# Designs tried in a protein design run: peptides against a protein of PDB entry 4Z63. Part 150

Target 1, 334 residues: chain A of PDB entry 4Z63
Amino acid sequence: LCLGMNDLTGNIPEDLFHLKRLNLLGIQENRLSGSLSREIRNLSSLVRLDVSWNLFSGEIPDVFDELPQLKFFLGQTNGFIGGIPKSLANSPSLNLLNLRNNSLSGRLMLNCTAMIALNSLDLGTNRFNGRLPENLPDCKRLKNVNLARNTFHGQVPESFKNFESLSYFSLSNSSLANISSALGILQHCKNLTTLVLTLNFHGEALPDDSSLHFEKLKVLVVANCRLTGSMPRWLSSSNELQLLDLSWNRLTGAIPSWIGDFKALFYLDLSNNSFTGEIPKSLTKLESLTSRNISVNEPSPDFPFFMKRNESARALQYNQIFGFPPTIELGHNN

## One batch from the design tools (peptide; made by RFdiffusion4, then SolubleMPNN)

Design b2_p18_6_s3 (from b2_p18_6, 11 letters changed)
Fold by OpenDDE base, seed 1:
Structure b2_p18_6_s3 (fold): chain B 334 residues (1-334), chain A 18 residues (1-18)
Amino acid sequence: as target 1 above (334 residues)
Amino acid sequence: SEEDEKALERLSDTSLMF
């Protein structure tokens, strides 16, 4: 049943939950309000539940033990409060959980040993607090993780050295500290292609440790951290780099010539730093800026990227990294 | 408006800064 993208108001009729053979319920992009009914438990054949982009409120019902076939739960952009229900946090069937842009709170707790199918987790823009869950690497299929815009105090857990499944990771604006530790840990994530750490590590030094290596790194975003230091030499070994944003920091020194050696680099933002010297002539040799065919059919993260063209502009949503226009931003340096 | 909620949601995620 697909009723998405309408102007439907009020509550879901309780009789809808008598549809025991229903595999897909999509009611997204409406004005549905009230609590999400516990009677969802009656939809025992449900594979996909999409309630996103509504006005739902209250706690998410703890009924996911009665939904043994549920693979997709999309609840982004609602008013949900409380925590992740215990049955949801233990779901062995769940592949994708998207609860971005809600009012969920407390400590983030997932039973990753039970969540054997979880591959995508979007909990961005919530009110989760405490520390990052140390057991996230136990979610052995977890590839996409957005935890941005929460309040995770402290550092990246040491256990994330074992996060082999991790490919796309956003922790933007999550009150994280110790960038040196974070990078030192996350370099062990051999499948990590996208790392977004914007609005963390306030005033720390960007490490220039030549022992750091991110082999598969394609997207690095560490903007607006007030980071000190220079362009890190370890980044020059990330030969697959496509997007680099280090804007709105306090980085100094010259822009190194090796920045133009990245064959796949099509988006570079180093604006609003304290870089000095000449613009490297090697930037004029970036193949990605000279070739019309950046036909890189690469997997994008399940979470969107947002670009503002200016401080007053609405953020443009990009569902794919390659949706970004080829860009070199070097403005507002000294 | 739905556009403002969409804009707020867009602002809520992985922001590339300029």
Scores: peptide ipSAE 0.031, ipTM 0.653, DockQ to the pose 0.522
Fold by OpenDDE base, seed 2:
Structure b2_p18_6_s3 (fold): chain B 334 residues (1-334), chain A 18 residues (1-18)
Amino acid sequence: as target 1 above (334 residues)
Amino acid sequence: SEEDEKALERLSDTSLMF
């Protein structure tokens, strides 16, 4: 049953919960309000539940133990409060959980040993607090993780050295500290292709440790951190780099010539730093900017990227990094 | 408003700041 993209108002009719053979309920992009009914438990054949982009409020009902076939739960852009229900945090069937842009709060707790099928987790833009959950690496299939815009204080857990499934990770604007520790840990994530750390590590030094290595790194975004230091030499070994944003920092020194050796680099933002010297001539040789024929295998995170051209401008949503025009931004350096 | 929530969502994720 797909009723998305309408102007439906009020609550879900109770009789809808009698549809015991329903595999798909999509009621997204409506004006449905009130609490999400506990009677959703009666939909025992449900594989996909999409209630996103509504006016739902209250706590998410703790009924996911009665939904043994549920693979996809999309509840982004609602007014949900409280925590993740225990039955949801223990769901062995769930592949994708999207609860972005809600008012969920408390400590983030997932039983990753039970969540054996979880591959995508989007909890961005909530009110989760405390520390990052140390047991996330126990979610052995978890590839996509958006935890941006929460109040996670402290450091990246040491346990994330064992986060072998992690491919796409966003922690933007989450009050994180110790960039040296974070990078030192996350370099062990062998499948990490996309790392976004914008609006963290305020005023720290960007580490220039030549022992750091990110084997599969395609996207690195560490903007607006007020980071000090220079262009990090360890980054030169990330041969698959496609997007680099280090804008709005306090980085100094010269832009190194090796920045032009990245064959797949199509987006470079080093703007609003304190870089000095000449623009490397190697930047004019970037194949991705000169050749139309470079098929870039894009990382496809389940979380969107947002481009904001000015502080006053509306952020443009991009579902893929290839949606970005080929760009070199070196403006506003001193 | 629903538009404000949509605007907040657009700000919520990975902001590439120009």
Scores: peptide ipSAE 0.032, ipTM 0.659, DockQ to the pose 0.514
Fold by OpenDDE base, seed 3:
Order: structure tokens, then C-alpha cells, then sequence
Structure b2_p18_6_s3 (fold): chain B 334 residues (1-334), chain A 18 residues (1-18)
């Protein structure tokens, strides 16, 4: 049953919960309000639940033990409060959990040993506090993790050295400290292609440790951290780099010539730093910026990147990194 | 500017659009 993108108001009719054969409930993009009914437990055949973009409030009901086939739960952009229900945090069937842009709070706790199917987790823009869950690497299929805009104080856990499934990771604006430790840990994530760390590490030095290596790194976004230092030499070994944003830092020195050796680099933002010297001539040789159709058939990160073209413009969602216009931004380096 | 910081905040919102 798909009732998304309407002006539906009020509560879900109770009779809807009698549909025991329902595999898909999509009621997203409405004005549905109140608590999400516990009677959703009666939908025992449910595979996909989408309640996103509504006015739901209260706690998410602890009924996911009665939903053994549930693979997809989409609840983004609601007013949900409390924590992740215990039954949801223990769901063996769940592949995807999106609860972005809610008011969820407390410590983030997931039973990753039980959540054997979890591959995508979006909990961005919530009120989770405490430390990052040390057991996230126990979610052996977890590839996509957005924890941005939470209050995760401290450092990236040492256990994340074992996060082999991790491909896409955003921790933007989460009050993280110690970028040197974070990068030193995350370099062990052999499948890491996208790393977003914007609005963390305030005033720290960007490490220039040549022992750091991110072999599969395609997207690095570390903007607005007030980071000091220079362009990191270790980044030159990330031969697959497609997008680099280090804007709004305090980086100094020259832009190195090796920045033009990235065959797939099509988006570069180094704006609002303190870089000096000449623009490397190698940037004019970036193959991705020249009319050669590099058919990069590589799966773009499932993370939509939001680009604001103008201060007044709505953030344009780019579902594919390749949807970004080829960009070199070097402005405001004085 | 504060608006640039907000623009960057929105850029940092790598929301997985599922």
C-alpha cells in the first residue's frame, strides 16, 4: 500500500493494521501525526515500512520482534523521541534503518551481533549523545553509516580498525576530537570509499603522516574544521580520489602538484584556506575535467551529497557523486 | 559567514536518501 506524497492528516486508520498480508506500507510525505501505533506489530508480513516525512511524534514502538520479515524501515524527518527500540536494535531481518532528522536521544545502542543483515544505517541529525558505539564493527554487513549531526563526543573507537564492511561513513558535526587518531583508525577500513568528517576536530592539525593510506578512498570531505597544516602527503596515494573538500580550514603552504595526478578527481574544493603559491599546472591536466568521457561506471556512494549552489538556494541533492558538476574551487585563500 | 557555515552544514549532511 503506497499512500505517499499526499496531504493525508491525522492518524493511520486502525483497520489498516488488519492487513496481515501487507508487504509494503508507504505513507511517507504526508501530514500524519501522533504516535506511530503499536498495532503495526499486526503487519507480520511487512518487508518495507516507510513513514518518513510526516509529523509523527513520541517513541518508536518496540514491536519489531513481531516483524520478522522487515528489511526496510524509513522514518526520517519526523518528531520521534527516545531511543532505538530494543526489538529494532536486535532485528536480524533489517537491512536498512533510516531515522535521520528526528529527536532521538540517549546513547546509541545496537546489538550488532543480532543485526546480521544491517547494511545501511542513517541516524544523522538526531540528539544521540555519549560515545560512538564501539561494537558497530560487529555489524558485519554494515556498509553505509551516517551518524552526522549528533553529539558523539570523544574519539573514533579503536575497534573501528576492524570495520571491514564500512564503505561510506559520515560523522560530520558530531563534536569529534583527535583527527590524527580518527584517520589512523579509519585507514584500516579496507572498503572505505567515502569519508565525511566536516565540522569536527576544531583547530586541530591535519596529520601529514606518510604512513597513512586510504587505498579505496574516492570521497574525502573534511570542511570547516579550522584545521591547520598543509595538504597531506598521504592523500597522494589515494589514486581513486574523485571528490576532495578541505574548504573552510586554516591549511597553509602550496597546493602540491600531485593533486593533478588524480585521474578521477572531478570536484576539488580548497576554498577558504590560507594556501599560497601558484596554482599547480597539473590541475589543468585533470582527465576528469577534460572532455574525455571517463565512463566511471563505479557505483557512486549511496550517500546523497547536498550542494548549495547559492546561500539562498535549496541544497541540491546529488544521489550520485558524478552528478556534481566538475568543480575547482580555490577562492578565498588569503 | 554564518550562512556559509550553514551551507557547509548542509553539505555535511550526507543524508543517505533512501
Amino acid sequence: as target 1 above (334 residues)
Amino acid sequence: SEEDEKALERLSDTSLMF
Scores: peptide ipSAE 0.035, ipTM 0.677, DockQ to the pose 0.147
Fold by OpenDDE base, seed 4:
Structure b2_p18_6_s3 (fold): chain B 334 residues (1-334), chain A 18 residues (1-18)
Amino acid sequence: as target 1 above (334 residues)
Amino acid sequence: SEEDEKALERLSDTSLMF
C-alpha cells in the first residue's frame, strides 16, 4: 500500500493494521500525526515500512519482534522521541534503518550481534548523547552510517579499527574531539570510501602523519573545524579521491602540486583557509575536469549530500556524490 | 558568521534538512 506524497492528516486508520499480508506500507510525505500505532505489530508480513516525512510524535512502538520480515524502516523527518525500541535494536531482519531528523534521545544502543542484516543506519539530526557506541563494528554488514548532528562527546572508539564493513561514514557536527585519534582509527576501515567529519575537532591540528593511509578514500569532507596545519601529505596516497572539502579551516602553507595528480578528483573546496603561494599548475591537468565521460557506476552512500550554490541560495540535496558539478573553490584564502 | 557556518553545514553535512 503506497499513499505517499499526499496531504493525508490525522492518524493511520486502525483497520489498516488488519492487512496481515501487507509487505509494503508507504505513507511518507503526508501530514499524519499522533503516535505511531502499536498495531503495526499486526502487519506480520511487512518487509518495508515508510512513515517518513510526517508529523508523527511520541515513542516508536516496541513491536519489531512481531515483524520478522521487516528489512526497511524509514521514519526520517518526524517528531519521534525516546530511544530506539529494544525490539528494533535487536532486529535480525532489518537491513536499513532511517530515523534521521527526529527528536530521539539518550544513549545510542544497538545490539549489533543480533542485527546481523543491518547494512545502512541513518540516525543523523537527533538528540542522541553520550559516546559513540563502541559495538557498532559488531554489525558485520553495516556499510552506511550517518550519525551526524548528534551530541557524541568524546573520541571515535578504538573498536572502530575493526569496522571492516564501513564504507560511508558521516559524523559531522557531533561534538567529536581528537582528529588525530579519529583518523588514526578510521584508516583501519579498509572499505571506507566516504568520510564526513565537518564541524568537529574545534581548533585542533590536522595531522600530517605520513603513516596515515586511506587506500579507498573517495570523499573526504572535514570542513568548518577551524583546523590548523597544512595540506596533509598522507592524503596524496588516496589515489581514488573524487571529492575533497577542507573549507573553513585555518590551514596554512602552499596548496601542494600532488593535488592535481588525483585522476578522479572533480570537486575541490579549499576556500576560507589561510593558504599561500601560487595555484598549482597541476590543477589545470585534472582529468576529471577535462573529460566529459566519467562513468559513474559507483555506489553512493544512502545519506544525502547538500550543496549551496551561494550564501543566499537554498541548499540542494544530492542523493549521489556524482550529482555535484565539477568544482574548484579556492576563494577567501586571506 | 553563524549563518556562514550553517551554510557550510549545508555543503558538508549529510544530515541537513531543507
Scores: peptide ipSAE 0.032, ipTM 0.665, DockQ to the pose 0.180

Design b2_p18_6_s4 (from b2_p18_6, 9 letters changed)
Fold by OpenDDE base, seed 1:
Formats: structure tokens, C-alpha cells, sequence
Structure b2_p18_6_s4 (fold): chain B 334 residues (1-334), chain A 18 residues (1-18)
């Protein structure tokens, strides 16, 4: 049953929960309100539940133990409060959990040992507090993680050295500290291609440790951290780099010539820093900017990117990395 | 609606590229 993208209002009719053979319920992009009924437990054949982009409120019902076939739960952009219900946090069937842009709170707890199928987790823009869950690497299939815009105090856990499944990671605006530790840990994530750390590490020094290496890094976004230092030499070894944003920092020194050696780099933002010297001539030789054929078939994170052209402007949403226009932004440097 | 605009504004602060 798909009723998404309408102007439906009120509550879900209770009789809908009598549909025991229902595999897909999509009611997204409506104006449905009230609590999500506990009677969803009666949908024992449910594989996909999409309640996203509604006005649902209250706690998410703790009935996911009665949904043994549920693979996809999309609840983004609602008014859900409380925590992740225990049955959801222990779901062995769940592949994707998206609860982005809610009012979920407390300590984030997932039983990753039980969540054997979880490959995508989006909990961005919630009210989770405390530390990042140290056991996330125990989610052995977890590839996509968005935890941005929560209040995770402290540092990236040491356990994330073992986060081999991690490919796409956003921690933007999560009150994280110690960028040197974070990068030192995350470099061990062999599959890490996308790393977004914007609005963290306030006023710290960007490490220029030549021992750091991100072999598979395609997307690095560390904007608006007030970071000090220079262009990090370790980044020159990330030969697959496609997108680099280090804008709105306090980075100094010259833009190094190796920045033009990235064959796949199509988006570069170094704006609003304190870079000096000449623009490297190598930037004029970026193959990705001279050739129209950027390979469209590359994997992208499940979480969107947002570009603000101006502080006062509405951010543009980009669902794919290749949705970004080819860009070199070097404005507002000294 | 104002609620829709506020919901959208919350999205803008994730994975911000400036």
C-alpha cells in the first residue's frame, strides 16, 4: 500500500493494521499526525515501512519484535521523541533505519551484535547526547552512518579503528573534539570513502602528520571548524579524492601544487581561509574539470549533502556527490 | 508551510558544505 505524496491528514485508520499480508506501507510525505500506533505490530509481513515526512509525534512504539521481516524503516522528518525502542535497536532483519530530523533523545544505544543486517543508519538531526556508541563497529554490515547534528561529547571512539564496513560517515555539527585522534582512528577504516566532519573540532589544529593515510577517501568535508594549520600533506596520498571542502577555517600557507594531481577531483572549496601565495598552475590541469565524462556510477552515501552558497542563503540539497557542479572555490583568502 | 520550512532548515545544517 503506497499512499505517499498526498495531503492526507489525521491518524492512520486502525483497520489498516488488519492487513496482515501487507509487505509495504508507504504513507510518506503527508500531514499525518498523532502517535504511531502500536498496532503496526499486527503487520507481521511488513518488509518496508515508510512514515517519513509527516507530523507524527510521541515515542516510536516498541513492537519491532513482532515485525520479523522488516528491512526498511523510514521515519525521517517527524516529531518522534524518546529513544530508539529496544525491539528496533535489536532488530536482526532491519537493513536500513532512517530516523533523521526527529526529536529523539538520550544516549544512543544499538545492539549491533543483534542488528546483523543493518547497512544504513541515519539518525542525523536529533537530540541524542552523551558519547558516540563504541559498539557501532559490531554492526558488521553497517556501511552508511549519519549521526550529524547530535550532541556527542568527546572524541571518536578507539573502537572505530575496527569499523571495516564503514564507507560513508557524517558527524557534522556533533560537538566532537580532537581532530588528530579522530583522523588517526578513522584512517583505519579500509572502506571509508566519504567523511564529513563539518562544524566540529572548534579552533583545533588540522594535523599535518605524514603517517596519516586514507586510501579510499573520495569525499572529505571539514568545513567551518576554525581549524589552524596548512593543507595537510597526508591528503596528497588519497588518489581517489573527488570532493574536498576545507572552507571556513583558519588554514594558512600556500595551496600546494599536488592539489592539481587528483585525477578525479571535481569539487574543491578552500574558500574563507588564510591561504597565501599563487594559485597552483596544476589546478588548470585537473582532468575531471576538463573532461565531461565523470563516471556517474560511483557509490554515494544515503545521506544528502547541503551546500550553502551564502550564510544567509538556503542550502541546496544534493542527494548524490555527482550532483555537485564542478567547482573550484578559492575566494576570501589572504 | 512554516513547519515544512522549519523541517527543511533542520536538514540544511547536516553535511554542510560552505
Amino acid sequence: as target 1 above (334 residues)
Amino acid sequence: SEEDEERERRLEDESLMF
Scores: peptide ipSAE 0.136, ipTM 0.769, DockQ to the pose 0.825
Fold by OpenDDE base, seed 5:
Structure b2_p18_6_s4 (fold): chain B 334 residues (1-334), chain A 18 residues (1-18)
Amino acid sequence: as target 1 above (334 residues)
Amino acid sequence: SEEDEERERRLEDESLMF
């Protein structure tokens, strides 16, 4: 049953929960309000539940143990409060959980040992607090993780060295500390292609440790951290780099010539730093900016990117990295 | 509505490129 993209209001009719053979319930992009009914438990054949972009409030019901076929739960952009229900945090069937842009709070706790099918987790823009969950790498299929805009104070857990499934990771604006430790840990994530760390590590030094290596890194965003130091030499070994944003830091020294050796680099933002010297001539030879045939068919994170052209402007949403225009921003340097 | 605008503003802060 698909009722998305309407102007439906009020609660879900209770009689809808009598549909025991229902595999898909999509009621997204409406104005449905009130609590999400516990009677969802009666939909025992449910594979996909999409209640996103509504006005739902209260706690998410703890009924997911009665939904053994549920693979997809989308609840983003609601008013849900409380924590992740225990039955949801233990779901062995769930592949994708999206609860972005809610009011969920407390410590983030998932039983990753039980969540054997979880491949995508989006909990961005919530009120989770405490530390990052150390057991997250036990989610052995977890590829996409958005935890941005929560209050995960402290450091990236040492256990994340074992996060082999991790490919796309956003931790932007999450009160994280110790960038040297974070990069030293995350370099062990051999499948990591996208890393977003914007608005963390305030005033720290960007490490220039030649022992750091991110083999498959395609997207690195570490903007607005007030980071000190220079362009990190370790980044020159990330030959697959497509997007680099180090804007709004306090980076100094010259822009190195190796920045133009990245064959796939189509977006570079080094603006609002303290870089000096000449613009490398190698930047004028970037194949991605001169050739039309960038292979656009690469895997992208499930979380969107946002670009603000101006501090006062509304951010533009991009669902794919390749939606960004080819860009070189070097403005507002000294 | 002000609520819709606040929901949209909250989305912009998750993966900001400046």
Scores: peptide ipSAE 0.070, ipTM 0.744, DockQ to the pose 0.739
Fold by OpenDDE base, seed 3:
Structure b2_p18_6_s4 (fold): chain B 334 residues (1-334), chain A 18 residues (1-18)
Amino acid sequence: as target 1 above (334 residues)
Amino acid sequence: SEEDEERERRLEDESLMF
């Protein structure tokens, strides 16, 4: 049953919960309000539940043990409060959990040993606090993780050295500290292709440790951290780099010539730093900017990117990395 | 509505590329 993208108001009719054979319920992009009914437990055949972009409030009901086939739960952009229900945090069937842009709070706790099918987790823009959950690497299929815009004070857990499934990771604006430790840990994530760390590590030094290596790194976004230092030499070994944003930092020194050796680099933002010297001539030789044949079929994170063209302008949403226009921004280096 | 604008603004700040 798909009723999304309407002007539906009020509550879900109780009779809808009698549909025991229902595999898909999509009621997204409406004005549905109130609590999400506990009677969703009656939908025992449910595979996909999409309640996103509504006015739901209260706690998410603890009934997911009665939904043994549920693979997709989309609840983004609601007013949900409380924590992740115990039955949801222990769901062995769940592949994707999206609860972005809610008011969920407390310590983030997932039973990753039980959540054997979880591959995508989006909890961005919530009120989770405390530390990053050390057991996330126990979610052996977890590929996409957005935890941006939460209050995860402290450092990236040492356990994330074992996060082999991790491919796309956003921790933007999450009050993280110690970028050197974070990068030192995350370099062990051999499948990591996208790393977003914007609005963290305020005023720290970007490490220039030649021992750091991100073999499969395609997207690195570390903007608006007030980072000091220079362009890190370790980044030159990330031969698959496609997008680099280090804008709005306090980086100094020259832009190195090796920045033009990245065959796939199509988006470069080094604006609003303190870089000096000449623009490397190698930037004019970037193959991705000269050839139209960028393979559009590369895997992208499930979390969107946003680009503001101007400080006062509305940000444009990009669901795919390749949706970004080929860009070189070197402005405002003073 | 002001609430819708605030909801949209919150989305923009998650993975903002400046």
Scores: peptide ipSAE 0.107, ipTM 0.759, DockQ to the pose 0.664
Fold by OpenDDE base, seed 4:
Structure b2_p18_6_s4 (fold): chain B 334 residues (1-334), chain A 18 residues (1-18)
Amino acid sequence: as target 1 above (334 residues)
Amino acid sequence: SEEDEERERRLEDESLMF
């Protein structure tokens, strides 16, 4: 049943929960309000539940133990409060959980040993506090993780060295500290292709440790951290780099010539730093800017990217990295 | 609505490229 993209108001009629053979319930992009009914438990055949972009409030009902076929739960952009229900945090069937842009709070707790099918987790823009859950690497299929805009004080857990499934990771604006530790840990994530760390590590030094290596890194965004230091030499070994944003930092020194050796680099933002010297001539040789052969079908994160053209402008949402125009931004350097 | 705009503004700050 798909009733999305309407102006439906009120609660879901209780009789809808009598549809025991229902595999898909999509009621997204409405004005449905009140609590999400516990009677969802009656939808025992449910594979996909989309209640996103509504006015739902209260706690998410703890009924997911009665939904053994549920693979997709989309609840983003609601007013949900409380924590992740225990049955949801223990769901063995769940592949994707999106609860972005809610008011979920407390400590983030997932039973990753039970969540054997979880491959995508979006909990961005919530009120989770405390530390990042150390057991996330136990979610052995977890590939996409957005935890941005929560209050995860402290450091990236050491256990994330074992996060082999991790491919796309956003921790933007989560009050994280110790970028050197974070990068030192996350370099062990052998499948990591996208890393977003914007609005963290306030005023720290960007490590220039030649021992750091991100072999499969395609997207690195570490903007607006007031980071000090220079262009990190370790980044030169990330031969698959496609997008680099280090804007709005306090980086100094020259832009190194190796920045033009990235064959796939199509988006570079180094603006609003303190870089000096000449623009490397190698930037004029970036193959991605001269050739149209960008393979459109590369895997992208499930979380969107946002580009502000101007400080006063609304950010444009890009659901895919390749939605970005080929860009070199070197403005506002000294 | 202003609420929808505020909800969308909250989206922007998660993965901002500046």
Scores: peptide ipSAE 0.146, ipTM 0.782, DockQ to the pose 0.753

